# Peptides against a protein of PDB entry 3QIS: the designs that were tried, part 53

Target 1, 334 residues: chain A of PDB entry 3QIS
Amino acid sequence: PSLELSRREFVFENVKFRQLQKEKFQISNNGQVPCHFSFIPKLNDSQYCKPWLRAEPFEGYLEPNETVDISLDVYVSKDSVTILNSGEDKIEDILVLHLDRGKDYFLTISGNYLPSCFGTSLEALCRMKRPIREVPVTKLIDLEEDSFLEKEKSLLQMVPLDEGASERPLQVPKEIWLLVDHLFKYACHQEDLFQTPGMQEELQQIIDCLDTSIPETIPGSNHSVAEALLIFLEALPEPVICYELYQRCLDSAYDPRICRQVISQLPRCHRNVFRYLMAFLRELLKFSEYNSVNANMIATLFTSLLLRPPPNLMARQTPSDRQRAIQFLLGFLL

## One batch from the design tools (peptide; aimed at target 1 K129 V180 D181 N272)

Design b2_p21_3_s3 (made by RFdiffusion4, then SolubleMPNN; from b2_p21_3, 9 letters changed)
Fold by OpenDDE base, seed 5:
Order: sequence, then C-alpha cells, then structure tokens
Structure b2_p21_3_s3 (fold): chain B 334 residues (1-334), chain A 21 residues (1-21)
Amino acid sequence: as target 1 above (334 residues)
Amino acid sequence: SKLEEEEEKLEKFFNSLLENS
C-alpha cells in the first residue's frame, strides 16, 4: 500500500488556553489496493499524541484513488494548561501515521504556547505582581519552584515566610481579586448569576485581558465574568482547598468549629482565597431576591471547584462523600 | 506606581471583606 500526504509539517502559532486551532491536510491512496491508516503511539508512548492534540479522523479506510481530509486540532484544556504554563511541556509532537502492511509516515507538530494565569498555582500568582505575559518564562519556572517549597513549608507549619528576602506576596492573586471585585460591584443584582453560561468570545477576551493587563474593568457580561471565575478555579493545579485536607473536610463537614480549624491549616494564599470567596458568596446570597442565587446551589457548584477529591480517590467518590463536601461549604455560606 | 495603587486596592478590598465576614 502507498499513501500521499499533502503536508507533513504543521505549525501552531500563539496557542492559548481554551482556544481551538485547526490545521488540515489530505491523505490520498495512490496505490492499487485499499489502505487502512491509523495514528499509532511512538515507542514507549501510551497515546498517539499529546493531550492537547487530536487527529480527526485518527483511523480509516481509503479505496484506491480515494482522498480524505484529516484535521489536526490543538486545544489546551485544564488538563494540559499547567504543564504548558511551566514549560514542562511544549507545543511540539511527532505523529506516526501507520499504514497497515505499509510504511509509517511522520508528521511534525511545532508551535509556541502563550502562558496563562489560568492553570497557574495560587502561590505563584500571589508572587506575580505583573500580568503573566509580562513575566519571563525563566522567572515563571523559578516562581513555581519557590511557590511549591513555600506551600510545603506552610503545610508543615514550619517557620514563617522570611519577610526579608523577596517582594512580599499578594494576599490573594490579582486575577481572583479582579474577577471577584467586578462581580461584587456589578453582578450582585444579576438574575441567574452562575446559572447562565457566558459567551465564548467574551470568555476569551476576559482570559486574554487577565493574562496581559491589570484592567480597570473586566470586559464582557456579568455571566461571562462569573463563568471566568469558575474556569479559573477549575483550572488551578492545586484546588483552593488543598488535596491533603480533602478527607479532613469530609470528616468535619457537620462540625462548623472543626471545619474552621481545617481551613486555618491551609497555606496562607489558599486560606486567604477561600475566606475571600466565602465572604463574597455570603454577600451575594443577601441579594437572592434579585440574583436567584441560594446557598444550596452555590455550595453544589463551588464544591466541585474548591474541594476536589485527590486524583487517586476520584474513582471512589461516593454520593455520601459528595454530600459531606457540600455540607462542608454550606457551613461557610449560612 | 499604578502597580502599587492596584496592590493597595487589593489589600484594602480583601481586608474589608474579611472584616465584614
């Protein structure tokens, strides 16, 4: 069997979080026999591509002289954003298009990723006084490493941050403050807040705005700003309630005093973000007559974002565990 | 600087919400 490819090199410039890019090419059976094609894993890989890449179709049959279009789709989700922000992964891959009983055809994928405050740790963001796109990649790596070490020290209740050597970290990330301050000022009377989806174009503008500037006003509707906050919280590599405290939150869910003690053990930035969000949400609940927001809805929505099960426990989450997690948050909203 | 003004706004707003919580 023989295959002709219209293109073998693909460049994805300026790849961003949640922005789909597509490149297309044609494959043609220039042989005399039907061909089965498939994208196959390289040696030692489990998948034919990196998590941010997809081929469509990834397999198929071609009759003699048949041609098919293949789409290469690049999409950075919450599952890939953190490793791309840190530079641990890059917009580079090699795809192997295998022809059954034939040759392998190699496709080269390249490009560049533009870092986002979405998918960056709370600790690193508290150290970033400038927009992430103004921070050199080398400094981003250093900030993530330093932030990891400071998280570990704070969890161990080791000696307070050496106040003397580095610029004092922010109490909360500026990005969270900008989102919450906007919602507090403009969205408390917004009907169906957190229940109506935002516009995709507005969400992209909000992300780009937070990545590139410190705006006086966030662009877009209150619904888009509200959804951007949810996306931000979902994309955090470590949830606002650290994985190490997950089980203790469930165990304490019906004792409000123990719940507050568990939260007091969070790293400083995580604890501050949690208290800040709970203060905002309690204020939002005072306007329930206008915004249709209630404590059960908010607790249910934010539980999956703030109190995520550790990856090793996700497959074992019971309905009882979910109810305890909701009850834990309700103790801060009521 | 504009940055220092935004940091001061951040701290003031954060503290105001914590004091009212």
Scores: peptide ipSAE 0.033, ipTM 0.732, DockQ to the pose 0.803
OpenDDE base, seeds 1, 2, 3, 4: peptide ipSAE 0.030, 0.031, 0.032, 0.029; ipTM 0.683, 0.701, 0.696, 0.684

Design b2_p21_3_s4 (made by RFdiffusion4, then SolubleMPNN; from b2_p21_3, 10 letters changed)
Fold by OpenDDE base, seed 2:
Structure b2_p21_3_s4 (fold): chain B 334 residues (1-334), chain A 21 residues (1-21)
Amino acid sequence: as target 1 above (334 residues)
Amino acid sequence: SKLEEEEKRLEKFFNDLLKNS
């Protein structure tokens, strides 16, 4: 069996969070026999490609002189955004197109990723006074490392807040403040807020706006701004309630005093974001006659975002655990 | 700077929300 490939080198320029890019190429059976093709893992890999890449189709049959178009799709989800923001991963891969009883064909994937405030830690974002696209990548790495070290020190209660650091961190990320301030001003009377999906084009504009500027106004509908807040919270590498406190939140769910004590133990930025979001959501609930938002809906929605089970417990979350997690948030909404 | 005014606005709004919480 033999194939001809129209292209073997692919460049994905300016890859962004949640922005699908597609490159197409053609394969043709220039042999005299039918062939089966498949993308196969490299020797040390479990998958034929990185999580942000896919081939469609990834396998198939070709008759002699038959041709098929293959799409290479690059899409950075919440599962890849953090490692791309830090530069731990890059827009580089090698695909192996295998022919059954034939040879391998190598495809080179390259490109560049543009960092996003989505998928960046709350600690790092509190240190970023400028849009993330204005921050040198080297400084992003340093800010993430420093943020991790400060989080650990805060959790260990070891470091008095060094009031002498010339650059005080923000109390909350500017990106969260911009989203919440917009929703507070313009969306309190929005019917079906957090229930109606945003527009994908508007979501991309909001993400690009927050990554590149400090806007006076966020573009898009109230629904798109609301969904952008949900996406932001979902994309956090660590949820607003740190994984270390997850079980304690469940255990305290029916004691409002203990719930407040658990929240007080969060790192400063996480605690501030939590309190800020709860204050906003309590205000939003005052307009329930206009926005159709109720405490049970909000608690159910935000529980999955703010109070995620640790990765090792995700497969074990019981209906009782989910109800306790909802009850924990309800104690801050009512 | 515009940034310092925005930081002060952020801090004020945040502090006002925290005082009412």
Scores: peptide ipSAE 0.037, ipTM 0.750, DockQ to the pose 0.680
OpenDDE base, seeds 1, 3, 4, 5: peptide ipSAE 0.031, 0.037, 0.029, 0.037; ipTM 0.711, 0.740, 0.697, 0.746

Design b2_p21_4 (made by RFdiffusion4)
Pose (drawn by RFdiffusion4):
Structure b2_p21_4 (pose): chain A 293 residues (1-134, 168-310, 319-334), chain P 21 residues (1-21)
Amino acid sequence: PSLELSRREFVFENVKFRQLQKEKFQISNNGQVPCHFSFIPKLNDSQYCKPWLRAEPFEGYLEPNETVDISLDVYVSKDSVTILNSGEDKIEDILVLHLDRGKDYFLTISGNYLPSCFGTSLEALCRMKRPIRERPLQVPKEIWLLVDHLFKYACHQEDLFQTPGMQEELQQIIDCLDTSIPETIPGSNHSVAEALLIFLEALPEPVICYELYQRCLDSAYDPRICRQVISQLPRCHRNVFRYLMAFLRELLKFSEYNSVNANMIATLFTSLLLRPPPSDRQRAIQFLLGFLL
Amino acid sequence: TEEELEEVEEKLDEHFEELTS
């Protein structure tokens, strides 16, 4: 049971939020007998690697002496973007490739991460006047830029918030917002609209803070009480919520053109603005509908 | 640069107040 590896060290340079990278290497069974390989957790872990990293494939069978290409894939999603933005985690790791009844092969993962305004808290963004990788703001300039673009160009956009944008343009929009205060956000209306949804979803703290979440559901049927729960939010969260509710009510005026109705808004934005740490789903859409109408 | 940032902040406040008014 022996393996030959084309390389054991891998570098993921300039890793960005939601941008896929692949570092590929070849494994060859140079032994005399067939072998089984698999990636294993390091002593006392649950997984063999961190969430932003994946091996493809992560296990297999090799006769002497067939070869197999292994793809080490890095993808920073909404699950890891905040800790990598913060520096609580780095683009580094060790993969232990394990031969069943044999040697262990240690693969070193290194590289660097570029922080994004996406996955950054509303509070910190309101405190930062300049782009992240170039008195606080009422709302983060990034969300204002996205909403400003949609307000200017997308009020009459057919199927707004129902058609997915382009992956390439989403990344251009994110990098644009990380590095600049542009005159125009690049990309189609559908891409800008989706980037807004991704922005809300990527927030470490939702627009409606987690502890107020349950109170919102309980209060879902009294508009006086719902508004008061909103008053308990920090200033930046209260402002973003009010700002978005006003923007969505503005879009509802053009529903005959942009097909944006209360049904779609409620089911789309409720889960983004009001996340927990069922029929609660109903009180939640009722909570949000109370503001839209 | 500071002037440009102040202009952007004024536009942001104005837009926020118009929408929420």

Design b2_p21_4_s1 (made by RFdiffusion4, then SolubleMPNN; from b2_p21_4, 9 letters changed)
Fold by OpenDDE base, seed 1:
Structure b2_p21_4_s1 (fold): chain B 334 residues (1-334), chain A 21 residues (1-21)
Amino acid sequence: as target 1 above (334 residues)
Amino acid sequence: MEEELRREEERLEKFFNELTS
């Protein structure tokens, strides 16, 4: 069996968080026998491609002289955004198109990623006074490393924040402030806030706006701005409540005094973001007659974002753990 | 630019303090 490929080199320019890009090519059976094709893992890989890439179809049959279109789809989700922002991963891959009883065909994927404030740590963002797209990638790496070290120092209560660091970090990321400030000003009376999805085009505009500017006004509907806040919180590499405190939050869920003590042990930026969000959400709940928002809905929604189980415990989360997590958050909304 | 950044930082700190007070 043999295949002819219309293209073998693919370049994905300016790949962005949550922006789907597609490149198509054709494969043709130029042989005299039916053939089965499949994308296969390289040696030592578990998957045929990186998490931000897919082929569709990834396998199939071709009769003699049959042609099929294959789409190569690049999509950076929350699962890939952090490693791409840091430059740990890149828009580069090699796909192996295997022909059963035939040869392998190699496809080269390349491109560039544009960093996002989405999927960047709270610590790094508190140091970023400018939009992330104005920050050199080398400086982003340094900011993430420094942010990790500060998080550890803060959790260990070892070093008072040396007041001598030449630039005081922001109290909360400007991106969170921009989102929350918009919602506070314009969305408190918005019917079905956090219950109606945003528009995908508006979400992309909001992301691009936050990545490239410090706007006076966020573009899009209140629903899109609200969903952008949820996406932002979901995309955080470390959730607002750090993984190290997850179990303690569950254990304290029915003791409001202990809950507050647990939150006081968060790194400064995480603690500030948590308190800021809780203050906003309590304010939003005062307008429940207009926005149809209630404490149980908000607690249920935000618990999954703010109080995520550590990756090693995700598969073990019980309904009881989820209820405790919701109860923990309710103690800050009521 | 630097003055704009300072204004945004002051606005951010003010709004944070108003909501967290």
Scores: peptide ipSAE 0.036, ipTM 0.722, DockQ to the pose 0.879
OpenDDE base, seeds 2, 3, 4, 5: peptide ipSAE 0.031, 0.031, 0.029, 0.034; ipTM 0.699, 0.703, 0.674, 0.713

Design b2_p21_4_s2 (made by RFdiffusion4, then SolubleMPNN; from b2_p21_4, 7 letters changed)
Fold by OpenDDE base, seed 1:
Structure b2_p21_4_s2 (fold): chain B 334 residues (1-334), chain A 21 residues (1-21)
Amino acid sequence: as target 1 above (334 residues)
Amino acid sequence: EEEKLKEEEEKLKKFFEELTS
């Protein structure tokens, strides 16, 4: 069997968080026998591509002189955004198109990623006074490393806040403040807030706005701004309640005093973001007549975002654990 | 630019204090 490929090199320029890009190519059976094609993993890989890449179709059958279009889809989700923001991964891959009883055809994927405040740590964002797109990628790496070290120091209570001449970090990320300030000002009376989805185009505009500027006003509907806040919280590499405190939150869920003590042990930025979000959400609940927001809805929605199980425990979360997690958050909303 | 950044940082602090008070 033999294939002809219309293209073997693909460049994805300016890849952004949650923005789908597509490149298409054709494969043709230029042989005299039917052939089955598939994308196969390279040696030592479990998948035929990186998590941000997909081929569609990834396999198929071609009769002699048949042609099929293959789409290469690049999409950076929450699962890939952090490693791309840090430069740990890049928009580079090699796909192996295998022909059964035939040859392997190599496809080269390349491109550039544009960093996002989405998927960046709270610690790093608290150190970013400018939009992330104005920060050199090398400095983003340094900020993430420094942020990890500061998180550990904060958890260990070992280092006095060295009043050293380093610019004091923000109390909360400017991106969270921008989102919450907008919602506080304009969305308290918004019917079905957090219940109506935003528009995908508006979400992209909000992301691009937060990545590139410090706006006076966030573009889009209140629903899109509300969803952007949810997406932001979901995309955090470390949830607002750090994984190290997850079990203690569950264990304390029915003791409001212990719950507050657990939150007090969060790193400063995480603790501030948590308190800020809880204050905002309590304010929204005062307008429940207008916005249809209730404590149970909010607790259920935000618990999955703020109090995520550690990756090693995700598959083991019981209904009881979920109920405890919701109860923990309810103690801050009521 | 630096003045805008300081003004935004002050707005951030003030709003955080107002919500957390």
Scores: peptide ipSAE 0.038, ipTM 0.712, DockQ to the pose 0.881
OpenDDE base, seeds 2, 3, 4, 5: peptide ipSAE 0.034, 0.029, 0.029, 0.033; ipTM 0.665, 0.621, 0.628, 0.672

Design b2_p21_4_s3 (made by RFdiffusion4, then SolubleMPNN; from b2_p21_4, 8 letters changed)
Fold by OpenDDE base, seed 1:
Structure b2_p21_4_s3 (fold): chain B 334 residues (1-334), chain A 21 residues (1-21)
Amino acid sequence: as target 1 above (334 residues)
Amino acid sequence: EEERLEEVERRMERSFEELTS
């Protein structure tokens, strides 16, 4: 069997968080026998492609002289955004199109990624006074490394905040402030806030706006701004409540005094973001008559975002653990 | 540019204090 490929080199320019890009090519059976094709893992890989890439179809059957269109889809989700922001991974891959009883055909994927404030650590964002697209990638790497070290120092209570850091970090990321300040000003009376989804086009505009500017006003509907906040919190590499405190939050869920003590042990940026979000959410709850927001809905929604189980425990989360996590957050909303 | 960033930081601090007070 043999295939003819219309293209073997694919370039995905200016790949962004949550923005789907598609490149298409054709494969044709130029042989005299039917053939089965599939994308196969390279040696030592578990998957045929990186998590941000997909082929559709990834397998199929071609009769002699049959042609099929294959879409190569590049989509950076929350699962890939952090490693692309840090430059640990890149928009580069090699796909192996295998032909049963035939040859392997190699496809080269390349491109560039544009960093996002989505998927960047709270610590790095607190040090980032400019939009992320104005920050050199090398400096982003340094900011993430420094932020990790400062997080660890803060958790260990070892080093007083050295007054010698040339610039005082922000109390919260400017991106969180922009989102929350907008919602606080314009969305407290918004019916079905956090219940109605945003528009995908508006979400992309909000992401691009936060990545490239410090706007006076966030574009899009209140629903899109609200969903952008949820997406931001979901995309954090480390949740607002650090993984190290997850179990202690569950264990303390029915003791409001211990809950507050656990939160006091968060790194400064995480603690500030948590307090800021809880203050905002309590303010929204005062307008429940207008916005249809209630404490149980908010606690259920935000618990999964703010108090994520560590990756190693995610598969073991019990209904009891989820209830404790919700109860923990309710103690800050009521 | 720097003055704009300082004004943003001051607005952030005020808004943070207003909500967390």
Scores: peptide ipSAE 0.350, ipTM 0.904, DockQ to the pose 0.908
OpenDDE base, seeds 2, 3, 4, 5: peptide ipSAE 0.336, 0.333, 0.344, 0.332; ipTM 0.897, 0.897, 0.900, 0.897

Design b2_p21_4_s4 (made by RFdiffusion4, then SolubleMPNN; from b2_p21_4, 11 letters changed)
Fold by OpenDDE base, seed 1:
Structure b2_p21_4_s4 (fold): chain B 334 residues (1-334), chain A 21 residues (1-21)
Amino acid sequence: as target 1 above (334 residues)
Amino acid sequence: MDEKLEEEEKRLEESFNKLTG
C-alpha cells in the first residue's frame, strides 16, 4: 500500500488562546489495494500529537484511488495555555501518519504562539503592569520564576521583602480589575448574568483586548464579559485559592472564622483577588431582583473555579467535598 | 506611557479599595 499526501508541512501563525485554526491536506491511495491509515504516537509518546493539536479524521480506510481530506486543528485550551505562555511548550510537533503494512509519513507542524494573560499566574500578572503582548517572552519567564519564589516566601511567612526599587506589584491583576470593574459598573442589573452564555466572537475580542491593551471599556455584552471572567479564573494555573489550602477550606467550610483565617494565609495577590471577587459578588447579590443571581448559584458556579481540587485529588472528589467547597464560598457571599 | 500606567494603577487601587473597603 502507498499514499500520496498533498502537503507535509504546516505552519500555524499567531496561534492564540481559544482560537481554533485549521489546516487541511489530502491523502490519496495511489496503490492497488485498500489501505488503513492512522496517526500513531512517536517513540516514547503516549499520544499521536500534542494536546493543542488534533487530526480529523485520525484514522480511516481508503479504497484504491480514494482521497480523503484531513483537518489539522490547532486549539489552545486551558490545558495547554500555561505551558505555551511560558514557552515551555511551542507550536511545534511531528505527526506520524502510519499506513498499515506500509510506510510512515511524517508531517511537520510549526508556528508561533501569542501569549495570553489567560493561563498566566496571578503573581506574574500582578507584576505585569503592561499588556502581556508588550512583554518580551524572556521577561515572562523571569516574572513566572520570580512569582513562584515570592509565593513560596509568602506561604513560609518569611520576612517581607525589603521594599527595594522593584516596581510595587499591583493589588490584583489589571485584567481582573478590568473585567470586575466593567461588570460592577455595567452588569449589576443585567438579567441572567452568569447564566446566559457569552458570544464566542465577543469572548475572543475580550481576550485579545486584555492581552494587547488596557482599555477604558471592555468590548462585548455583559454576558460575554462575565463569561470572560469565568474563563480567566478557569484558566489560572494556580486557582485563586491555592491548592495547598484546598483541604483546609473543606475542613473549615462550616466555621466562618476559620474560613477567614485560611484565606488570610493565601499569598497576597491570591488573597486580594479572592477578596475583590467576593466583594464584587456580594455587591452583585444586592441586585438579585434585577439580575436573577442568587448566592447558591454563584457559590456553585465560582466554587469550581476558585477552589479547585489539586490534580492528584480530582479523581477522588466526593459529593461531600463539593458541598463543603460550596459551603466555604457561601460563607463569603452571605 | 508611564504616566498612563500610573493612572491605571491608581484606578485599580481605587476600585479595589471601593469594593473591599
Scores: peptide ipSAE 0.445, ipTM 0.921, DockQ to the pose 0.903
OpenDDE base, seeds 2, 3, 4, 5: peptide ipSAE 0.136, 0.027, 0.153, 0.034; ipTM 0.797, 0.646, 0.731, 0.697

Design b2_p21_5 (made by RFdiffusion4)
Pose (drawn by RFdiffusion4):
Structure b2_p21_5 (pose): chain A 293 residues (1-134, 168-310, 319-334), chain P 21 residues (1-21)
Amino acid sequence: PSLELSRREFVFENVKFRQLQKEKFQISNNGQVPCHFSFIPKLNDSQYCKPWLRAEPFEGYLEPNETVDISLDVYVSKDSVTILNSGEDKIEDILVLHLDRGKDYFLTISGNYLPSCFGTSLEALCRMKRPIRERPLQVPKEIWLLVDHLFKYACHQEDLFQTPGMQEELQQIIDCLDTSIPETIPGSNHSVAEALLIFLEALPEPVICYELYQRCLDSAYDPRICRQVISQLPRCHRNVFRYLMAFLRELLKFSEYNSVNANMIATLFTSLLLRPPPSDRQRAIQFLLGFLL
Amino acid sequence: MSIEELEEKLDEQFDFLLESD
């Protein structure tokens, strides 16, 4: 049971939020007998690698002496963007490729991550007046820029918030917001709209903070009480919530053109603005509907 | 965009959306 590897060191340079990278290498069974290979967790872990990294395939069978290409894939999703933004984690790791009843092959992962305004907290973004990779703001300039674009160009946009944008444009929008305060956000209205949804989803702390979440559901049927729960939010969260509720009510005025109705808004934005750490789903849409109407 | 211009436009849009209610 022996393996020959085309390379053991891999570099993921300038890793960005939601931008896929692939580093490929070839495994060849140079032994005399067939072998089984698989990636294994390092002593006392659950997984063989960190969440932003994946091996494809991660296991297999090789006769002597067939070859197989392994793809080491890096993808920073909403799960890892904040810790990589913060520096709590780095683009580094060790993959242990294991021959069943044999040697271990150690693959070193290195590289660097570029922080994004996406996955960054509302509080920190309100404290930063410049782009992240160029008195606090009432709302993060990035969310203001996305809403400003949609307000200007997308009030009459057919199927707004119902048609997915373009992956390429989403990345252009994110990089644009990471590096500039532009005169115009690039991309179609559907892309800008989706980038807004991704922004809300990627927040480390939701618009409605986690501890106020349960109180919101309990209070879902008393508008006086719902507004008071909102008052308990930090200034930046309260402002973003009010700002978005005002923006969504503005879009409802043009529903005959943009097909944005209360039903779709409630089911789309409730889970984004009001995340937990069933029928609570119902109190949640009721909570949000209380503000829209 | 300058910081002053950014704060002014941001505040105006925030207030405008709330007053449009």

Design b2_p21_5_s1 (made by RFdiffusion4, then SolubleMPNN; from b2_p21_5, 7 letters changed)
Fold by OpenDDE base, seed 3:
Structure b2_p21_5_s1 (fold): chain B 334 residues (1-334), chain A 21 residues (1-21)
Amino acid sequence: as target 1 above (334 residues)
Amino acid sequence: MSEEELEEKLDKSYNSLLESL
């Protein structure tokens, strides 16, 4: 058996968070016998491709002189965005198209990723006074390293950073400010806020806007701006309530005094973001007659975003743990 | 928006929401 491939090299230029790119190629059975093809893992890999790549179809049968179109789909989800932002992973892969009782055909995947404020740490974003696309990649690495060190210091010592006025971190990420300030100004009376989905095209425009500019106004509907805030919080590598405090939040969920003490132990940026979001959500709840938003809905929605179980405990989360997590947030909304 | 204008507007928004608590 043998195959002819129309292309073997694929370049995905300007790959962005949540933006699907597709490249197509054709395979043809130029042999005299039916053949089965499949994408197979390399010797040291568990999967035939990286998490941000997919082949469709990934396997199939071809009769003699048959042809099939294969789509290579590149999609950066929340699960791949952080490692691509840091440069730990890249838009590079090699696919092995195996022909049963035949040859292996190698496909080269390459390209470039454009960094996003989505999937970047709160600590790094508080130090970024410019859009992430204006920040040199070398400086992004330094900001993540410095942010990790300052997170560790802030957990150990309540030392005010005596950083010069130019190096002083923002109170909250500019991206969170832009989203929350927009919603606070324009969406408090929006019916079904956080309940109606945004438009996918508007979400992409909002993401691109936040990555490339500091706008006076965010483009799109209030629903799209609200969903962009949810996506932003979901994509954070470390949730607004740090994993180290997760169990203490659950243990304190019915004691409002201990809950406030736990929040006071968050790193400065995380604590500021938490307080800012709670202040905004409490203000939004004053308009419940107009926006149909209630404390139980908000607590249920934001609990999965703000108070995530550590990755090692995620598979073990009980219904009781989820209820305690919701109760913890309710104590800040009421 | 300049960095100074960003910091001023952000600090104003942050303080305004926290003062409402």
Scores: peptide ipSAE 0.623, ipTM 0.963, DockQ to the pose 0.866
OpenDDE base, seeds 1, 2, 4, 5: peptide ipSAE 0.591, 0.614, 0.579, 0.597; ipTM 0.959, 0.962, 0.957, 0.960

Design b2_p21_5_s2 (made by RFdiffusion4, then SolubleMPNN; from b2_p21_5, 8 letters changed)
Fold by OpenDDE base, seed 2:
Structure b2_p21_5_s2 (fold): chain B 334 residues (1-334), chain A 21 residues (1-21)
Amino acid sequence: as target 1 above (334 residues)
Amino acid sequence: MSDEELEEKLKASFEALLNSL
């Protein structure tokens, strides 16, 4: 069996978080026998491609002189955004198109990724006074490394970092401030806030806006701005409540005094973001007659975002653990 | 927006929300 491929080199320019890109090519059976094709893992790989790439179809049969279109889909989810932001991974891959009882065909994937404030650490974002697209990639790497070291110092040493006035981190990320300040000003009376989904086009505009500018107003509907806040919190490499405190939050869920003590042990940036979000959500609950928002709904929604189980415990989260996590958050909303 | 204007606006919003508690 043999195949002819219309193209073997693919370039994905300006790949962004949550923006789907597609490139297509044709494969033709130029042999005299039916053939089965499949994308196969390289030696030592578990998957035929990186997590941000997909082939469709990834396998199939071709009769003699048959042709099929294959789509190569590039999509950066929350699972790939952090490693692409840091430059640990890149928009580069090699696909192996295998022909049963035939030869392998190699496809080269290349391109560039545009960094996002989505999937960047709270610590790094507190040090970024400019939009992430204005920050040199070298400085972005340094900011993530410094942020890790300062988080570790803040957990080990109850000593306030006496940082010089010029290098002082923001109290919260400017991106969280922009989202929350917009919602506080314009969305407190919005019916079905956090219940109605945003528009995908508006979500992309909001992400691009936060990555490239410090706007006076965020574009899009209140629903899109609200969903962008949820996406931001979901995409964080570490949740607002650090993984190290997860179990202690569950254990304290019915003692409001211990809950407040646990939150006081968060790194400064995480603690400030938590307090800021809880203040906003309590204010939003004052308008429940207008926005149809209640404490149980908000606690249920935000618990999955703010109080995530550590990756090693995700598969073991019980309904009782979820209820304790919700109860923990309710103690800050009531 | 300057870095100083950003820091001032952010601080004011943060303090306003925390003082509404």
Scores: peptide ipSAE 0.305, ipTM 0.879, DockQ to the pose 0.858
OpenDDE base, seeds 1, 3, 4, 5: peptide ipSAE 0.299, 0.149, 0.139, 0.290; ipTM 0.878, 0.784, 0.785, 0.874; seed 4 fails the geometry check

